# Ledger of designs, part 137: peptides against a protein of PDB entry 7PB4

Target 1, 105 residues: chain A of PDB entry 7PB4
Amino acid sequence: KMLNIKEYKEKLLSTLGEFLEDHFPLPDRSVKKKKKNIQESSVNLITLHEMLEILINRLFDVPHDPYVKISDSFWPPYVELLLRNGIALRHPEDPTRIRLEAFHQ
Target 2, 218 residues: chain B of PDB entry 7PB4
Amino acid sequence: DALQMAVGYFEKGPIKASQNKDKTLEKHLKTVENVAWKNGLASEEIDILLNIALSGKFGNAVNTRILKCMIPATVISEDSVVKAVSWLCVGKCSGSTKVLFYRWLVAMFDFIDRKEQINLLYGFFFASLQDDALCPYVCHLLYLLTKKENVKPFRVRKLLDLQAKMGMQPHLQALLSLYKFFAPALISVSLPVRKKIYFKNSENLWKTALLAVKQRNR

## One batch from the design tools (peptide; made by RFdiffusion4, then SolubleMPNN)

Design b2_p10_6_s2 (from b2_p10_6 with V1M F3R)
Fold by OpenDDE base, seed 2:
Structure b2_p10_6_s2 (fold): chain B 105 residues (1-105), chain C 218 residues (1-218), chain A 10 residues (1-10)
Amino acid sequence: as target 1 above (105 residues)
Amino acid sequence: as target 2 above (218 residues)
Amino acid sequence: MLRQMIEELL
């Protein structure tokens, strides 16, 4: 049963990955203007696929607390996309935490 | 320079100790307004102020006034637009600010230096079609951005579903007509041959300013 | 739409 869930998850993520890469790619932040002194912490943004993988993993690993904390690596448009489409839901008491909704119905 | 001081004020925020915070804010806001409408703003100034207007750092009234003054002297950086879309999605701005942003984006579209990164945001703009308040302006933006490669069966289905829900809206028909032009096989529905495409006039707020910008850059 | 795609894949 667990192997089937893992395989199913991998297949789902693989199929979604191509679609998400084609239709929701990250913009190239190529213009890091070399402003000298302020270490703008080059927070590496994760892909929408990676974000979904994190959410799915959390749901399977910790089903009683399936919420993931939104990090600086979470591109805000991706968070909004997931929330607007009802794929993710914010924690009722902590708006910095989100969970995958599609699996709770 | 008065403009640099004003931009610096908005960037750094109000110094806590000033008893006349509101007067100082109004002074700097008027400085930005006067320069923007008279001469336009540099791309760097727009980069700073546009993000401030969408970040929720100030109240809605201030944000609205700043956004209305995002008039370029020459060009707008596409990076500023990408960052602005990011702030828009953080949800710290009002619905009215979001509408104003899309109106601004359509009005200023020709002044954006490059479109490559904005074209990558196509899917996000398309997702915003579900917002009834944004839909007319998003359709106009998508009409400007749409390439043949963006016309996919799933997007066609979504537009047809939206039309079924909202009725035959002129802005939606305009976008569907463009989709049919690029991919006639995907849209079997007879679209009324409207000779004139009607979008809500996003430019009306900036019409005079845009004419002045075009004259300066000739 | 994305939800439907995810649901169809799930």
Scores: peptide ipSAE 0.047, ipTM 0.820, DockQ to the pose 0.177; fails the geometry check
Fold by OpenDDE base, seed 5:
Structure b2_p10_6_s2 (fold): chain B 105 residues (1-105), chain C 218 residues (1-218), chain A 10 residues (1-10)
Amino acid sequence: as target 1 above (105 residues)
Amino acid sequence: as target 2 above (218 residues)
Amino acid sequence: MLRQMIEELL
């Protein structure tokens, strides 16, 4: 049963990868190199695919606490996208934590 | 100059020690408003102030006033818009601020220096169509952004579903008509031939200011 | 279900 879930997860993530890259790419930050002064933290943003992978992994690895802390690597539009479409939910007491919703129904 | 001092105040935040915080804030806000409506703002000033308005650093009244005076002297940086969209998604701004931002974005669309990164945000804007308050303005924005490559079967289905739910709204019909133009095979439904495309608030809050900016940049 | 949700995102 666990192997089938992992395989299904991998297949799901692989099939979504191209779609997520095409329709929800990260903004090209390369233009920011010239203006030195805005200390926008050089935090590398993760892809939507990577974000979903983290959420799915947490759900499977720690089903009793499936929440992931939102880091600076989480691009806010991705977080909002997941929340607005009911793919993720915020923790009721800690808005800095989110869980994958789709697997809890 | 007075504008630099005002921008610096908003960027650094209120200095703790001033007993007259509200008077100082109002003074700087009026300075920004006066310059913006008379001359427009530099791209760098818009970059700073737009982020401040959407970050939730100040109250809704202040943020609204800042957004209303985001009038360019020449151009708006695409990077400022990308950052602004990111701030909108953080959820620290009010619903009214989000509506005002989309109205601003539509009004200022031609003054944005580049569109490549904004076009990459197409999916995010499309996802905002489900918000009833944003839907009219998002449809207008998507009407400006839509290319043939954006017209996909799943998006067509979503627009038709929205039309079924909300009725035949003029802004949805305008966007669907554009989709049908790019991909007629995806839209089998007969769309009413409207002679005039109508978007809500076609007369934006900035009409007079934008005319003045265009005249100065001729 | 996830596919449908992703298809709804999509």
Scores: peptide ipSAE 0.043, ipTM 0.811, DockQ to the pose 0.104; fails the geometry check
Fold by OpenDDE base, seed 3:
Formats: C-alpha cells, structure tokens, sequence
Structure b2_p10_6_s2 (fold): chain B 105 residues (1-105), chain C 218 residues (1-218), chain A 10 residues (1-10)
C-alpha cells in the first residue's frame, strides 16, 4: 500500500523531529544582559524541524517553485547543515533561496 | 582611548573618504594587537572583534591577524563563541580562517565563561570532522566537550568510518578512547592503551599569552 | 552523515 504522500511526510517530520531536537537544538539566546543600544534584532530563530517542515511544505505545495527565501529566523548553522549534507540546495541564481533536495530522484 | 578607537574603526568600518585607508587600518590593527598581547582584551572587545574577523567584512589577512589577537584579559563570553560558529557557517571566511578559529577555540577553551551553549553545538562540530583540514582540531574540541550523552551509536560508526579512511590518527584515537570510556558496549574494537593523549599543539601560537592570562587571573 | 541518518530513519 503506497503510504499516502501526506503520511510519509508526517512520518518523516516526526522521526526527524526527535533526532534534530536531541542533536541540533537551538542555542539559548536568553542571556540578554540589559546593555543599551545594539538593536540585536529580536528575531526568533526557528528550530531545524520547523525549517525542514517549511522546506517540505514548499516542495509539496509549490512544486514548480519549491524554493524558500532564507529569513532572519533561519539560524545560519542550520542552513549550512542542510546544504552541506545535501538535504537542501541553493537556488542557482539567488543564493538567498533554498529548496529541499528530492531524496527519491 | 586608542583601543576603543581601533575597535570602533573595525565595528563601524572605514570612512569612505579616507585617502589613507590602508595606513589607518594598519594603525588600528597594531593597536589591537599590542593591547591584546600585553594585557589581553575585555570580553566585550573580543565579542566585537571575533565577529568582525569571521563576518568577511575585511580581507583574509586582516581577519587572520584579528583572530590571532583574540586573547582575553579574563574571560571569553560563550555567546561570542556561539555567534562566531554562526559566522563560520555563513561561508564568508576562508578555510584557513576556519582552521585558525578551531585552534583558537581549543587554546582558549578554559577561558570561556560557560560551556552549556557550546555543548549544544556538539552536533555541528561533529559534522565538521569530515573536513580533513579541521579534523585534528575538531577531535580535540570534541574531546573537551564530549559527555556520555553525546556518545551515540551513529557517532561511533562515523568515527570508526573516519578511522578506516584516515588510518589510526592520534587525535581520532583520543576521541574514540573517550567514547569507549563513556560507552564501552558501543566500541568493540580494541583501542591501543595509550598512556598519553596526543593532540596537535594548537595552543602553541598563544602559549606565552595564555600563561600571562592565567597569572593575571590568580 | 546527516543524510545517511535521515535515510536510516526513513
């Protein structure tokens, strides 16, 4: 029985979630010492799981343009991890956009 | 003071209109170098300059010189290290700068105020073991960071695969020995009982400075 | 490494 693409997606995300949380957690930025003026943009970083979910969703929802723009919420180590391991690819003409690599192609 | 002016120059960048950009750069760089080697730098100064060195704002030669003088007066903020690792992943620094950073990180490890956030980066450091240029220094760093909770079957497998590929490297054996200590059931391979763990002496570049820092903090 | 881990988890 071909597991519905949706079920496969959910299984993939769930299985990856536990692994990614255990081995690639976000650093705790909470040491906001009160010092004044540096507008460290309070951009909330997303988890690696959330990042993958975004990429997977984009691939399924918009298969003809499966690229996601790298936002300030994308922690650079996560982006590098995905790219370095061939999980994601940069857009050839726009390095600010990445897509999930099709594992089954 | 001269140091504040120098740090401010690197932070704000060169004023476009300066005819003598290179002379001004060199002056400020020498100021930072002189203070760093003589007295060490404050944690805030290291925070600023370390990020600058890894951001790709300046050329590789300048970045290398800045990174070489990241000598603390007292402590290095863990947050500075976390930010630095983030910059390494942006890919704007050279391979040589990455190597130098890991050497620096190992050399300065004891001067980092906390390790909790750095320990969260364990997986990222481990992923860098596949880089042949980084591998010796990353093994040393991982040796310093590894806890029992980090020793997982997949990491054991990867270390054994690396050993099969690279041979019985001293730095890899040191890390494997630590892994075997924490999880003997995961490592069936007989490791040579080494009386001494040998890593490449990454601290040689800062040896004199580190002794001075330790003396100031007593 | 991560790819292989993902593949092993799949």
Amino acid sequence: as target 1 above (105 residues)
Amino acid sequence: as target 2 above (218 residues)
Amino acid sequence: MLRQMIEELL
Scores: peptide ipSAE 0.045, ipTM 0.815, DockQ to the pose 0.156
Fold by OpenDDE base, seed 4:
Structure b2_p10_6_s2 (fold): chain B 105 residues (1-105), chain C 218 residues (1-218), chain A 10 residues (1-10)
Amino acid sequence: as target 1 above (105 residues)
Amino acid sequence: as target 2 above (218 residues)
Amino acid sequence: MLRQMIEELL
């Protein structure tokens, strides 16, 4: 059962990778360091693929608390996309935490 | 100058100690409005103020007024638009602010310096078609953004499903007609030949201001 | 849409 879950996870992530890269790429923050002190928080945004990987990993690693804390690396449009499409759910008591919704119940 | 002071006020936020917070806010807001409508704003000023309007730092009334005066002197940075889209998704702005933003984005589309990053947001905008309040404006935006490579079978199916749900909406028909132009093999349905493309945002709140911007930059 | 696509890929 665990091996099948890992293989399923890898297959899911591999299949989604190309699709997500093609249809939901990160905007290139050309942070050209022009000098003006707009604290563009140099937060490295993660890809939608990486975000899903984190959510999937958390679900498998900690099934009793499958929630991931939304960090500054989580691009808000991606978070909204996942929530709006029912791919992820917010924690009922902590809106800063999200979990993957089970697709195959 | 007065504009720099006003922008600085919105950027730093209201200092707790001011007894006349509302009067000060109104003064700075009027300064921004006056300059924006007369001369337009620099790209840097739009970058700052657009983020403020969408961040939820101020109330909806203030955010709406700021967004309405996001008129460029010359150009808008695409980076400002990308950042703005990010703020829209944080959930601190009202539905009316989201609608106003998409109206603004369509109205200001030609003044955005580059389109490469905005084109990368195509999938995100397309996903927003499911919002009934945004759908007319998103269709207009997608009509401006759509390239042949964006026309995929799954997107065609989604547009047809939306048409089945919402009926033959003019904005949806306009987008479908463009899709059929790029990929006629993917759209077997006969689309009514409309002589005039109609989008809800045809009455631009910024029409006069945009004409003035075009005249200044010629 | 994205959910359906994910579901179709699963």
Scores: peptide ipSAE 0.049, ipTM 0.823, DockQ to the pose 0.203

Design b2_p10_6_s3 (from b2_p10_6, 3 letters changed)
Fold by OpenDDE base, seed 3:
Structure b2_p10_6_s3 (fold): chain B 105 residues (1-105), chain C 218 residues (1-218), chain A 10 residues (1-10)
Amino acid sequence: as target 1 above (105 residues)
Amino acid sequence: as target 2 above (218 residues)
Amino acid sequence: TLRLMIEELL
């Protein structure tokens, strides 16, 4: 049973990786405008694939609290994409936390 | 400069101690509106004000007025548009603000300095086609953005499904015709050969301002 | 939806 879940997880992540890279790539933020100290916090955004991996891992590792806190590395369009498509759900009491929905049996 | 003070007010927010917050807000808003419609705004001013309008920092009425005066002097930075799309996804702006933004984006499309990063947002714009209020404007935007590499079987299916649901909408037919041009093998349906593509006139709000911008940049 | 796309890929 556990091996089948792990294999399914790996297959899911691998299949999604190519699709997500092709259709939902990160925008290149590298337009270093030189001068003004607007602390655009140089937070490295993670890929949609990495975000899904985090959500899937949390669901498997901590099934009783499957929620992940939205960090500054979470690109808002990705969060919205997951929520709008019913892939993720916000915590009812804490909108800063999301969980994977598609895998809740 | 009065404009710099106005932009600085919106950026920093109202000083807590001002008894006459509404009068000060209105004064600065009128300053931005006057300059934007007469001369246009610098790319840096648009960057600041566009983010403010979409961040939910102010009320919907203020955000709407700011967004309506996002008229460039010369160009709009692509980075400002990418940031704006990010703010739209945070969900702090109203549905009407989202519609207005897509109208603005279509109207100002030619004034955006680059398109490479906006093209990477294609999937996000395509996902917004399911919103009935956004669909006409998103179809127009996608018509401007679509390249051959964007035309995929799953997107064709989604557009055909949307057409089955909504009927033969002019904006959807325009986009489907472009898809058929790039990938004729994916679209078996005979599309009516329309001599003219008709989108909803998103630019009507800015028509006079856009003419002035084009004249200044010649 | 992206869900259906994911489901079609699975």
Scores: peptide ipSAE 0.043, ipTM 0.809, DockQ to the pose 0.155
Fold by OpenDDE base, seed 2:
Parts: C-alpha cells; structure tokens; sequence
Structure b2_p10_6_s3 (fold): chain B 105 residues (1-105), chain C 218 residues (1-218), chain A 10 residues (1-10)
C-alpha cells in the first residue's frame, strides 16, 4: 500500500512538473545588480513542483503534523496560489506553517 | 536632495526617538507626491517606493498615497513589477491596495521597459480572476498580455465558468473575444460582436500625469 | 484528484 502511494505520488508529481513549469515558471532573477556590500543572500527560490513535493513528502512522512515551515526559498506567489486554491492550508496558530489540504479529504 | 531624503526615510523607516513622526512622514510623503506629479520618478525611486507601499511597512493610507504617486519620469523597471507582484501575494496589503495596484499596472503598462518577465506571471494574473474585486482589472491586464501561446483549453473553460457564475461582464467578454481571435476552435460560443471593448478606465487616476510623461518622452 | 484540482485551479 505505501509503495503504491509513493509511486502514485511520483507519477502525479512528474505529470504536474511539466504543467507547472510551462504555466507557472519562476521569473528570471538574472539582474543581480552588483549593488554595494550588503550580502543580500541570493536566496534560491524553489519551483512550484519542488514546493508541492515538499508538502506531499511531509504529509506522508509526518501525517500527524503535516505542516511545513515557509522558508525564504518559498516564492510568495506560489504560496498564495496554493492557499487561494485550497491546495494548501495555513496552520491555525502559526501562519508561517502550511500543509497540503487536498489529501486530507 | 529633498526627494532622496524622502525616499531614504521610507526605505530606512522612522527613527524611533522622534516625537514628530507623523509630521516628518507627511513632509516626506508630500515631497514624493509633488515630485512624482510634476516630473515623475526615476525607475530606482519607483523600485524602492513601490515595494514599500506593498510590504505592509506603513499603514494603508500611506501605502495608498505612495502607490498613487508611482508615476515614472521615463520608464518603470520590469523587475520592480515582478517584486511588487511578490509583495501582493505576501498578503500584508489591503484588498483596496491590490485593486489600486492592478489599476496602476494597467495604466502604466506602456511605460514598463520590458514585458518578458511579466509575461511569465501570466498564470498568476489569470489565477486572480476569481477575485471579484480584481476581476475587471485583471481582465484588462490579461487583454494586454495575452499571446496565442497563453490561450489553452483549461483557461478557456475557466473563463466560461466564470462567465456562467458572474454573467456576461464586458471585461470578461473582451478577454474571451481576444481568446477567440487567437484560438477560434477553442471557443464555440457566439460572442456578441461588440464594436467597442469596455474596460474600467484604470488610467483615470493618472490621466494628466500620463499625458505629461508621454509629452516629455517624445 | 490533485492533478484535477491543480488543472482546475491553475
């Protein structure tokens, strides 16, 4: 049963990957303006596919606490997209944590 | 320069110790407003102030006033728009600020230096069509952005579903007509031949300023 | 379900 769920997850993610890349790509942050000495740590943003993978993995690995902490690698438009569409839900007490909703029904 | 001091104030924030915080804020805000409406702002000034207006650093009244004076001297950087969309999605700005931003984006669209990265945001703008307050302005933005490659069967279905829910809205019909132009096979529905496309006039707030910018850049 | 949701929602 768990193997079938993992395989199903991988197939789902693979199929979604192309769609998400085509329709919701990351903007090219190529304009690293060499401004002065403030090490603005160029936080590498993850893809929407990678974000969904993290959320799905957390749901399977820790089903009793399926929440993921929003990191600086989470592009805000992606977080909003997931929340607005009911794919993810914020933790009721900690708005910095989100879980996958679609799999709890 | 008074403008640089004003921008620096908004960027760094108020110094904790000043009893006259509100008077200082108002002075700097008026400086930005006066320069923006008279001469426009440099792309760098817009980059800073636009993000501040959407970050939730200041109250809604201040953010609204800043956003209303985001008038370019010449161009707006595409990067500023991408960052602004990111801030909108953080949810620290009011619904009225979001509406004002989309009105601003439509009004200032021709002054944005490049459209390549904005076109990559097409899906995010399209997802915002479900917001009833944003829908008229998002339809107008999408009308300006839509290319043949953006017209997909799933987006057609969503627009038709939205039309079924909201009725035959002029802004939605305008977008559907453009979709039918690019992909007539995807839209079997007879759209009323409206000779005039009617969007809410987003530029009305900036009409005089936009005319001045266009005259200066000729 | 998630694909359909994403295809429907996205």
Amino acid sequence: as target 1 above (105 residues)
Amino acid sequence: as target 2 above (218 residues)
Amino acid sequence: TLRLMIEELL
Scores: peptide ipSAE 0.040, ipTM 0.807, DockQ to the pose 0.101
Fold by OpenDDE base, seed 5:
Structure b2_p10_6_s3 (fold): chain B 105 residues (1-105), chain C 218 residues (1-218), chain A 10 residues (1-10)
Amino acid sequence: as target 1 above (105 residues)
Amino acid sequence: as target 2 above (218 residues)
Amino acid sequence: TLRLMIEELL
């Protein structure tokens, strides 16, 4: 049973990868920041695929607390996209934590 | 420069020690408004002030006034728009601010220096069609952005479903007509041949300012 | 379901 779940997870993530890259790519931040001193923390944003992988992994690894803390690497449009479409849900008491919803039905 | 002081005030935030915080805020806001409507703002000033308006750093009244005066002297940086869309998704701005932003984005579309990164946001804009308040303005934006490559079967289905729910709205009909133009095989439904495409006139708020900008850049 | 949701997102 566990092996089948892992294989299904890997297949799901693989199938989603190409689709997410095509339709929800990260904006190219390679616009050479002229060295203005704004310490915009060069936090590397993760892909939507990586974000979903984190959420899925947390659900499988810690099913009793499937929430992931939103980090600075989480691009806000991706977070909104997941929440707006019911793919993810915010923790009722901590809006900085989200879980995958689609697998809880 | 009075404008630089005003922008710096909004960027750094109110200095704690001023007893007359509201008077100082109003003074700087009026300075930005006066310069923006008279001369337009530099791309760097728009970058700073647009992010401030959408970040939720100030109250809705202040944010609305800042956003209304985001009038370019010459161009708007595409990067500023990408950052702005990111702020919209953080959810610290009001629904009215979101509507105003999309109206602004449509009105200022031709003044944005590049479109490559904005085109990558197509999916995010399309996802905002489900918001009834945003839908008319998002349809207009998508009408400006849509390429043949964006016209997919799933998006066609979503637009038709939205039409079934909302009825034959002029802005939705305009977008569907464009989709049918690019991919006639995906839209078997007969669309009314409208000679004129009618969007809500988003530019009305900035009409006079935009005319002045175009005259200065000739 | 997730595919449909993602297809709906897109």
Scores: peptide ipSAE 0.044, ipTM 0.806, DockQ to the pose 0.108; fails the geometry check
Fold by OpenDDE base, seed 4:
Structure b2_p10_6_s3 (fold): chain B 105 residues (1-105), chain C 218 residues (1-218), chain A 10 residues (1-10)
Amino acid sequence: as target 1 above (105 residues)
Amino acid sequence: as target 2 above (218 residues)
Amino acid sequence: TLRLMIEELL
């Protein structure tokens, strides 16, 4: 059962990878470092694929608390996309935590 | 400069020690409004103020006034638009602010310096079509952004489903007609031949200001 | 929808 879930996860992530890259790529931060001291904290944004992988991994690793904290690496449009499409849900008491929904059979 | 002081106030936030916070806020807001409508704002000023208006740092009334005066002197940075879309997704702005932003984005579209990164946001804008309040303005934005590569079978299905739900809306018909132009094989449905494309007048709030910007940059 | 695509894959 666990092997089938891992293989299924990998196949799902692989198939989604191309789709997500084509349709929901990260914007290229033209970090033209013009020297103005705006510490735009160069938080490296993760891809939507990586975000889904984190959510899936958390669901499998900690099924009793499948929630992931939204970090600064989570691009807000991706979070909204997942929530709006019912792929993820916010924690009822902590809006900074989200879980994967679509995989709860 | 009075404008720099006003922008700095909004960026740094109200210093706790000011006894007359509302009067100070109003003074700086009027300064920004006056300069924006007379001369336009620099791209850097728009970058700062647009983020502030959408971050939820101030109340909805203040955010609305700031957003209404996001008038460029010359150009708007594409990066400012990308950041703004990010703030819209954080959920700290009102529905009315979201509508106003899309109206602003459509009205200011020609003043955005580049569109490569905005085109990458196509999928996010397309997802926003499901919001009934945003749909007319998002259709207009997508009409401006859509390229042949964006016209995919799954998006065609979504637009047809939306049309089935909402009826033959003029803004949706305009977008579907463009999709049919790029990919006629994907749209088997006969679309009414409309001689005129009708979108909601998004630019009406800025019409005079936009004319002035175009005149200054000629 | 992205959901339907995920569900079809799921």
Scores: peptide ipSAE 0.044, ipTM 0.820, DockQ to the pose 0.173; fails the geometry check

